# Peptides against a protein of PDB entry 6FRK, part 10

Target 1, 411 residues: chain A of PDB entry 6FRK
Amino acid sequence: NEEVLNAMLKEVCTALLEADVNIKLVKQLRENVKSAIDLEEMASGLNKRKMIQHAVFKELVKLVDPGVKAWTPTKGKQNVIMFVGLQGSGKTTTCSKLAYYYQRKGWKTCLICADTFRAGAFDQLKQNATKARIPFYGSYTEMDPVIIASEGVEKFKNENFEIIIVDTSGRHKQEDSLFEEMLQVANAIQPDNIVYVMDASIGQACEAQAKAFKDKVDVASVIVTKLDGHAKGGGALSAVAATKSPIIFIGTGEHIDDFEPFKTQPFISKLLGMGDIEGLIDKVNELKLDDNEALIEKLKHGQFTLRDMYEQFQNIMKMGPFSQILGMIPGFGTDFMSKGNEQESMARLKKLMTIMDSMNDQELDSTDGAKVFSKQPGRIQRVARGSGVSTRDVQELLTQYTKFAQMVKKM

## One batch from the design tools (peptide; made by RFdiffusion4, then SolubleMPNN)

Design b1_p8_8_s2 (from b1_p8_8, 3 letters changed)
Fold by OpenDDE base, seed 5:
Structure b1_p8_8_s2 (fold): chain B 411 residues (1-411), chain A 8 residues (1-8)
Amino acid sequence: as target 1 above (411 residues)
Amino acid sequence: LIEELLKL
């Protein structure tokens, strides 16, 4: 039993390291999971794997919870939000995304460009802000970011703005002069919130970078970017651990609306390759589809058929930001979306639907569709011939369905 | 991770 536990924990630890989780956090998680698992309950014939998965999930949920309540802006007040982070972290894009998020929620929002180091920083911010109809401030001639930030904050305070977002220079860890500049800006504008923006793709470097920012300025919030790419987001745990600050939002693409409030359960589910079933349910609910209640009740009861999957694919194909929804479906890995444009993702979905169009009602309505096909391999050959695909393509669909149905049974 | 957790 202990050997089985150690083998299972080894593979979980490997997979967490492959998800860019910091090696120290993986070691601590392994020890915490070992301490949380009753070996006697594991001996009693309980599903050892479900117990380990649940223990791992609980410990990851604790790692993304810093025990600190996220800062929230006060309506009808002036709220100054300073952004800090490395060059290329998506900081400037994230300032525009956050400004647009609050503007869509009916906040009087503005942007300040206090990045004097990067040539064309103000033009880029101005372009993004103008496209989103967000008021902006910056200078083409002033080189002191403290002056620009102070003047911009004063201007927008006098104009009764509720959300004042300040973008700062992004640079590398070795530039002490920048960390002093960032501290001088923070001291001059006295921000209500300092947001650290982190690229999810930087992997094991997340801890040391997040710590360097927290040691210089009072980081109170984290935003993780590029979670649409190959990054599994494990570096976010390192940022929370180093900053002791909650993740408040995530960036999920290049568009100004590829930005969502952070949710712990969906994020950990995605990190574990569990998909984002809660985010899928929430997205399905936001779309007010007529069949949403029936689907949600089936999902809550752990019932999921090939027909239910087909109906979901039809619903997804009716939706505009198709990429965001596919990334929430378990078995549609980040690779399904990152390697193709929306048209390629749509073509893959249409191919899967065409395979299901060749299935019969017994196959579609079975609560264990994969077992129906495994018991009678002639069904796979019939469906493959009917849809003009290989038997392998049908097996891949059934594998994706099985992954999803096994997850729905664990909800 | 689930595929690896599911191969376990």
Scores: peptide ipSAE 0.000, ipTM 0.300, DockQ to the pose 0.023
Fold by OpenDDE base, seed 4:
Structure b1_p8_8_s2 (fold): chain B 411 residues (1-411), chain A 8 residues (1-8)
Amino acid sequence: as target 1 above (411 residues)
Amino acid sequence: LIEELLKL
């Protein structure tokens, strides 16, 4: 039993390291999971894999909890939010996303560009802010970020803005000059929250980067960006551990709407490849899609057919941005996003629908569609010929359906 | 699944 546990934990640890989880955190997780699993309970005929998965999930949830309450803006007050982070972290884009998020919630929001180092920083912020109809402040002539930040904060305080976001200079490297500038800005504007923006794609460098910012500036919140890319989000655990600060939001693409409140349970579920069912729910509630009562009743009963999957693909195709939606669907996220842009993902979905268009009603309406095909392999060849695809493409579709139907049966 | 998840 201990050898089986050690083998399974080795696989989980490897997968977490491949997900950019810091090696120290993976070691700690392994020890905590070993201490939380009773080997006697594992002997009693309980599903050893489910117990280990639950223990891993529980310990990952603890690793993203800094043990401190996230700062939240106070309605009807002036809330100054300072952004810090390296160039290319998505900081400037994230400032606009956060401002837009609060604006859509009926907060009076504004943006300040205190980046004097990067040529065109103010033009970029102005372009983003204008597109989103967000009020902005900055200068083309003032070179001191402290002056710009102070004047902008004072202006927007006097105009009774509720959310005042200050974007600062980013550098390509951690430089003492950057940290002194950030400290001077922070001292001048006295922010209610300092947000560290981190690129999830930097992998094992997340710990050292997050620590360097926290050691110089009182980081109180973290935003993790580029979670739609190759980054599996393991760097987020490193950021929380290093900053001792909660993740408040995540950036999930390039669009202004590619931004969501951080939720621990969905995030860990996604990190483990379980999908983000709750975030999928919330995101589509925001999209106001009117009609699927019949399908919900089927899911509540653990019923899921290939037709139900086809109807879901039609619904997904009606919803943009398509890449994010697929990334939230259990069993579709990793393999569907890893190989292309949103257009390629749509082309793949259309291909899957074309394969299903060559299925018959018995195949589509079976609650065990994969078993219908496994019992009669000639059906795979018929569907492949009918849709002009390989038998492998049909098998890949059936594998995706099987993964999905197994998740629905576990709900 | 998204529209169904909406009503769960």
Scores: peptide ipSAE 0.000, ipTM 0.386, DockQ to the pose 0.029; fails the geometry check
Fold by OpenDDE base, seed 3:
Structure b1_p8_8_s2 (fold): chain B 411 residues (1-411), chain A 8 residues (1-8)
Amino acid sequence: as target 1 above (411 residues)
Amino acid sequence: LIEELLKL
């Protein structure tokens, strides 16, 4: 029994190391899992794999919990949020995402560009802020980030902004000059929260990077970026361990909407390759797809029409980028749709919807839409002409519909 | 359903 446990723990430890989890954390997790496993319960015929998975899951949940409550902004106050992190971490993009998140929640939000080191930093922030209709401050002439940050914070405090986000300079490497500049900015503006932005794709370097930032500035929150790529997110555990600060948000893509509040359970589930069913349910609920009750009731009766399929395609298009949805489904790895295929998949759905827009109510509302078209092939030619597509494209849509209707009849 | 919709 101990040999079998040690073999299974070796496989889990290997998978965690391949997920960029720090070697020290993996060793400690192995010891904690061994101490948490009752060998007597393992003898009672419980699924040894499920028990080890549950013990591993519980210990990973503890590793992402710093035991500190996340900072939250106070309504009707001026909340200054300073961003820190290396260049290429996604810091500037994440400032815009966080600003947009709070703006959508009805907060009076603004952005300050205190990055004087990177040419075009202010233009990039201005472009993102203007696109999102977020007020911004910065300078093309002032080279002291302390002056820009102080003036911008004072301006937006006087204008009664509730969320004041300060983007700082990021260097390509950990340099003493960067940390001194960050400390000077922090001392001048007295931020209510310091957010460390970490790129999940840097792997084993996450611990050393996160520690270097925490040793110089009072990091109180972590945001992990690039969780849409090949990064399995194991570096996030190293960031929490080093900073002793909670992960507050995650970046899941390049769009301004590719930004989510951090949830421990979904994140660990995804790290273990179990998918994120809870995050999928929460996204479906956030969309107020309440009109799905009528669909769920039809589906329970084994009824599925071309109109029901059209409404589902509209719902999928409202869910946002397909990579986020796919990356939440168990067994659909992020690799199943390369970033190039999102636009292609959305274009494919739009093409299918355009074909259905050329169908009549009798075709759309038939419980056997494919049989309506098979009995009268002239309908396929009419729809093809109306939508500007080939008869083959209409037949492909009907073949897909038939697969769905057969699946619904088996539910 | 979502898995089959995403296979499209």
Scores: peptide ipSAE 0.008, ipTM 0.440, DockQ to the pose 0.217
Fold by OpenDDE base, seed 1:
Structure b1_p8_8_s2 (fold): chain B 411 residues (1-411), chain A 8 residues (1-8)
Amino acid sequence: as target 1 above (411 residues)
Amino acid sequence: LIEELLKL
């Protein structure tokens, strides 16, 4: 029994190291899991694999918990949020994502660019803010980040903004001049929260980097960026351990909506390759499918039309990158979505939608769309000509629709 | 349904 435990723990430890979990944390987890597993209960015929998995899961949850309550903004108050982090961490993009997140929730949000060190920092922030319709402040002429931050915070306080996000300068490495500038800005604006932005893709460097920031600046929150791939979540544990600060959000892609509140359980489930069924359900529910009730009612009656399929393709396209969605589904491993396969899948859906755009309402709204086309083959030729595709492509779409309609009839 | 749509 101990040999089986040691073998399974070795596999888990290897997978966690491959996931960029710090070697000290992996060692501690191994010791804690061994101490939490009753070997006598393992003898009672309980699934040894499930017990080890549960013990590992429970100890990983503890490693992501700093024991400190996350700061949350107060509604109807002015909340100043200062962002800190290295250049290339995704800090500026994350400022825009956080502002957009709060704006979508009905908060009065704004952005301040206090990055005077990077050429084009203000233009980048302005571009992102303008696209998201977020008010912004910055200067092309002022070189003191303290002046810009102070003036911007004062302006937006006077305009009764609720969320005031200050983007600061980064550097390529930890430098005393960076920390001095950050402290001067923090002292001038007196932020309610200091957010450290960390790139998950830096792997084992996460601990040392996060510690260097925490030792110099009163980091109260962490945001982890570049979680676009399954393989590199382990740096998040290192950030929590080093900063003793909660992860509040994660950046999951390049889009402004590729940003979500940090959830411990889904994150650990994903890190263990268990998938994120909860995050998939939440993401499906966050799709304001305006017609979700009407669709659910049709599905309950075993009704599924080509229009219903078209609407579902639009919904899937709104979910963002398919790589993220598939990564939430248990058993869809990392290898299935090379960057090529995502673009191909999106192009395929768009092609199917273009075929359906050439269908008429009688074809789209029929409860037996495939039979409408089978009874009148001239419809296939019309749709093929209208959409610029082969008759085979239309027949393939109808074959796919028929498979879905049969699945819905079995639900 | 979403899983089957993603297999397409």
Scores: peptide ipSAE 0.011, ipTM 0.507, DockQ to the pose 0.166

Design b1_p8_8_s3 (from b1_p8_8, 4 letters changed)
Fold by OpenDDE base, seed 3:
Structure b1_p8_8_s3 (fold): chain B 411 residues (1-411), chain A 8 residues (1-8)
Amino acid sequence: as target 1 above (411 residues)
Amino acid sequence: IIEELLEL
């Protein structure tokens, strides 16, 4: 039993290292999982694999919880939010995304560009702010970021803005001059929240980067960017461990609306390759599609049919930035979304819909669609011939449906 | 490996 446990934990530890989880955190997680597993419950014939999964999931949830409540803006007050992070972390884009998020929630929001180091920083912020109809401040002539930040914060405080977002300079590397500038800006504007923006794609470098920022400035919140790419998100655990600060939002793509409040359970589920059904439901709700209430009610009852999956694929095709939504569906994660064109992902989705168009109402409306096909294999051959696909393509669709329906039953 | 762990 201990050898089997150690073998399974070795596989989990390898997979977490391949997900960019820091080696120290993986070692600590292994010891915590070993201490949390009751060997007597493992002897009683409980599914050893489910116990290890549940223990791993619980310990990952603890690693993304810093034990501190996230800062939230106060309505009717002037809330100053300072952004810090390296150049290329997505900091400037994330300032615009956060401003747009609060504006859509009915907050009087503005943006300040205190990045004097990067040529065209103010033009980029101005372009994004103008497109989103967000008021902005910056200078083409002032080179001191402390002056720009102070004047911009004072201006927008006097104009009774509720959310005042300050974008600072980022450097390509950790430089003492960057940290001194950030500290001078923070001391001048006295921010209510300091947000560290981290690129999830930097992998094992996340710990050292996040620590260097926390050692110099009082980081109180983390935003993780580029979770749409090859980044499995394991670096986010390193950021929380180093900053002792909650992840408040995630950036999931290039669009201004590719931004969502951080949820622990969906994030760990996605990190483990379980998909993110809760984040799919939240995105579906945010889009206010007419059929959303009926779907959410079915999902809450653990009912999911092949027809419900087909209707979801129709909704996904209406939702835009298609790459993010498919990566949230269990079994559609990594292989379905090869970094190819959105057109290839749409063509794959249309292929799956064409397979379902060859199914009958008994197959589509069954709460156990996979069992209907397993009991009568001739149905697979009929559907394959009707849709012009292989029997393997139909079996792959049924496998994906089964994974999704099992996850819905666990909600 | 993670996917295989999750197929339960």
Scores: peptide ipSAE 0.000, ipTM 0.428, DockQ to the pose 0.023; fails the geometry check
Fold by OpenDDE base, seed 5:
Structure b1_p8_8_s3 (fold): chain B 411 residues (1-411), chain A 8 residues (1-8)
Amino acid sequence: as target 1 above (411 residues)
Amino acid sequence: IIEELLEL
């Protein structure tokens, strides 16, 4: 039993390291999971895999919870939000996304460019702000970011703005002068919230970087960017641990709408390669589709057919920003989404549906559709001929279905 | 490092 536990924990630890979770956090999680699992309860014939997955899930939920309530802006007040982060973290883009998010919620929002280090920073912010119809401030001539930030904050305070977002220059750990400048800006404008923006793709470097920012300024919130890419977001746990600050939002692409409030359960499910089934269920429920209850009950019972997958694809094709929904489907890896625009993702989905249109009811309604095809390889050849695709394309679909159906059975 | 962490 202990050997089986250790082997399964080894698989989970490997998957967490492949998800860019910090080595120290993976070690601590392994120890906490070993301490939380009753070995006697594992001996009683319970699904050892489900128990370990549940224990790991609970410990990961604790790692993303710093025990600190997220800062929220006060309506009818002036709220100054300062952004800090590395160059290339997506900080400037994220300032515009957050400003647009609050503007769409009916907040009087503005942007300040206090990045004097990067040539064209103000032009980039101005371009993004103008496209989103967000008021902005900055200078082409002033080189002191403290002056720009102070003047911009004063201007927008006098104009009764509710959300005042200050973008700063991107920093590197070796640029002590730039870290001191960041502290001088924070001291001058007295922000109500300091947001650390982190790129999900920086992996094991997240701890040391997040700590370097927290040691200089009072970081109170984290935003994780580039979660649409190959990064599973494990570095976000290191940022929470180092900053002791909650993740408030995630960036899921380059578009101004590719920005959402952070949800713990979906994020951990995605990190474990479990997909965002809860976010998929939430989004399916938001659409008030008549078949939602029947699907949710099937998913709760670990039942998932090729027909259920086809119906999900039809639903997804009826939904708007298609990228956000496919990224929630387990087995549609980040690679399905990251390598193409929404049109390419839609074309891939249509191809998968065309393959399923060539399947029969016995194949579509089987709770183990992949096993039906594996037992009778002539079915793959029939479906491939019927849909005008290769036998490999049908096998790839069945592999995706198998991954999804195995995950639904693990719920 | 990964191997050492999995052996500990």
Scores: peptide ipSAE 0.007, ipTM 0.435, DockQ to the pose 0.010
Fold by OpenDDE base, seed 2:
Structure b1_p8_8_s3 (fold): chain B 411 residues (1-411), chain A 8 residues (1-8)
Amino acid sequence: as target 1 above (411 residues)
Amino acid sequence: IIEELLEL
């Protein structure tokens, strides 16, 4: 029993290391999972793999929860949000994304460019803010970020803004001069929240970077950027562990709309290659497609058919960019996207749909489609012949469907 | 450290 546990934990530890989870956190997770698994319950004939997966999931959820409630802005008050982070972390882009998020929610939102170090920082912020119709402040001549931040905060307080976002200077590396500047700005403007922005693509460097910021600045919130299909997001666990601060949002792409409130369960599910069903539901809801209400009700009831999966693939084919949405589907994780461009991914979806076009209504509308095929293996051969594919391709589709349907039943 | 974690 201990050898089986150790072998499964080795697979999970390898997958977490490949997901850029910090080595120390992976060690701690392994110890916590070993301590949380009752070996007596493993002896009782429970599915050992399910127990280990559940224990791993539970301990990962704890690692991303700092036990501190996230700061939230107060409606009708002036809320000052200061951004801190390295150059290239996506900090400036994230300021614009957060401003746009609050503006779309009906908050009176503005942006301040207190980045005097980077040439063209104010022009970039002005361009982004103007495109989003967000009021902005900054200077082309003032070199003191404290003066710009103070004047901008005072101006927007006097104009009764509710959300005042201050973008600060970054550096390419941790430098004492950067932290001194951040402290001077923070002391002058007295922010209600300090947001650390971290790039997820820096892998094992996430811990050291997040720690360096927390040791110098009172970070209260984290935003993780570049959670696009290549960054498995393990650096987010390092950020929470180092900052002891909640992740409040994630950046999922280059567009101003590629910004989502952080949800613990979907994030850990995605990190484990289980997909993000809640994010998929939220994204499907945002599309306001005519058939969305019926699908959402089925998903809420833990019902998911091969037809519902087909309709989802049709919807996904109507949606660009395709890579983000596939990464939300359980079983279509990193391996489905890791080898293909968007055109290859679309061709793979079209192949899966062509397989389903050879299914009958009994197979498509069954709440247990995999069991229909497992009871009568001749159906797999019929569908394979009808769609011009191998019996293996049909079995792989049914395996993906089964993973998705099992996740929907757990919601 | 990675090798030690993978050998344990």
Scores: peptide ipSAE 0.005, ipTM 0.442, DockQ to the pose 0.011
Fold by OpenDDE base, seed 1:
Structure b1_p8_8_s3 (fold): chain B 411 residues (1-411), chain A 8 residues (1-8)
Amino acid sequence: as target 1 above (411 residues)
Amino acid sequence: IIEELLEL
């Protein structure tokens, strides 16, 4: 039993390291999971895999919880939000995304460009703000970020703005001059929240970077950017551990709409390659597809068939940025996207649909399709022959279906 | 360190 536990923990630890989770956090998680698993309860016939998965999930949830309540803006008040982070972290884009998020919720939002260090910073912010119809402030001539930030905050306070976002200068690395400038700006404008913007794509450097900012500036919130790929969520755990500050939002793409409130459960589910069914349902609801209500009603009842999965694949093929949606599907998150471009992902999806085209109505419409195949292994061989694939390809499809159907039953 | 974690 201990050998099976150790083997499964090794697989999980490898997957977490591949997901850019900091090695110290992976070690701590392994120790915590070992301590949380009663080996005697595992002997009682409970599915050992489910117990380990639950223990891992629970410990990852704790690693993302800083034990500090996230700051939230107060309606009808002036809320000054200062953004800090390195150049290339997505800070300026994230300022616009956050402003747009609050504007869509009926908040009076504005943007201030206090980045005097980067040439064209104000033009970039102005372009983004103008596209989103967000009021903005900045200067082409003032070089002191403290003056720009102070004047902009005063202007928008006098105009009764509720959300006042201040974008600051970045640097390519942590420099004393950057931290001095950030402290001077923070002291002048007295922000209600300081948001550290971190690029998830920097992997193992997330801890050291996040710590360097927290040690110099009173970071109260974290936003993680460039979560466009499935493999790079682990840096978020490092940011929370180093800053002791909650992740409040995530950036999931280049579009202004590719921005969402941080949800712990979906994020950890995605990190474990379990998919994001909640995000998939939300995304399916945003799509005015004629069959959405019937699908959502089936999902709410914990019913999911191979036919329902086939219909989802048809819908996904009709959707735009195909990469983001595949990542929301259980079992497609890690291995499906890591090896291919969008065309290869589409070809894999079409292959899965071709396998399902060789299934009969009894197999497709069964509420436990995997059990139908497990009871009669000759069905796997028939489907494999009918679709021109290996029996392994059919088993992989059934494994993906089983993962999805098990998650739907937990909703 | 990765090797030590993978050997455990």
Scores: peptide ipSAE 0.000, ipTM 0.353, DockQ to the pose 0.012

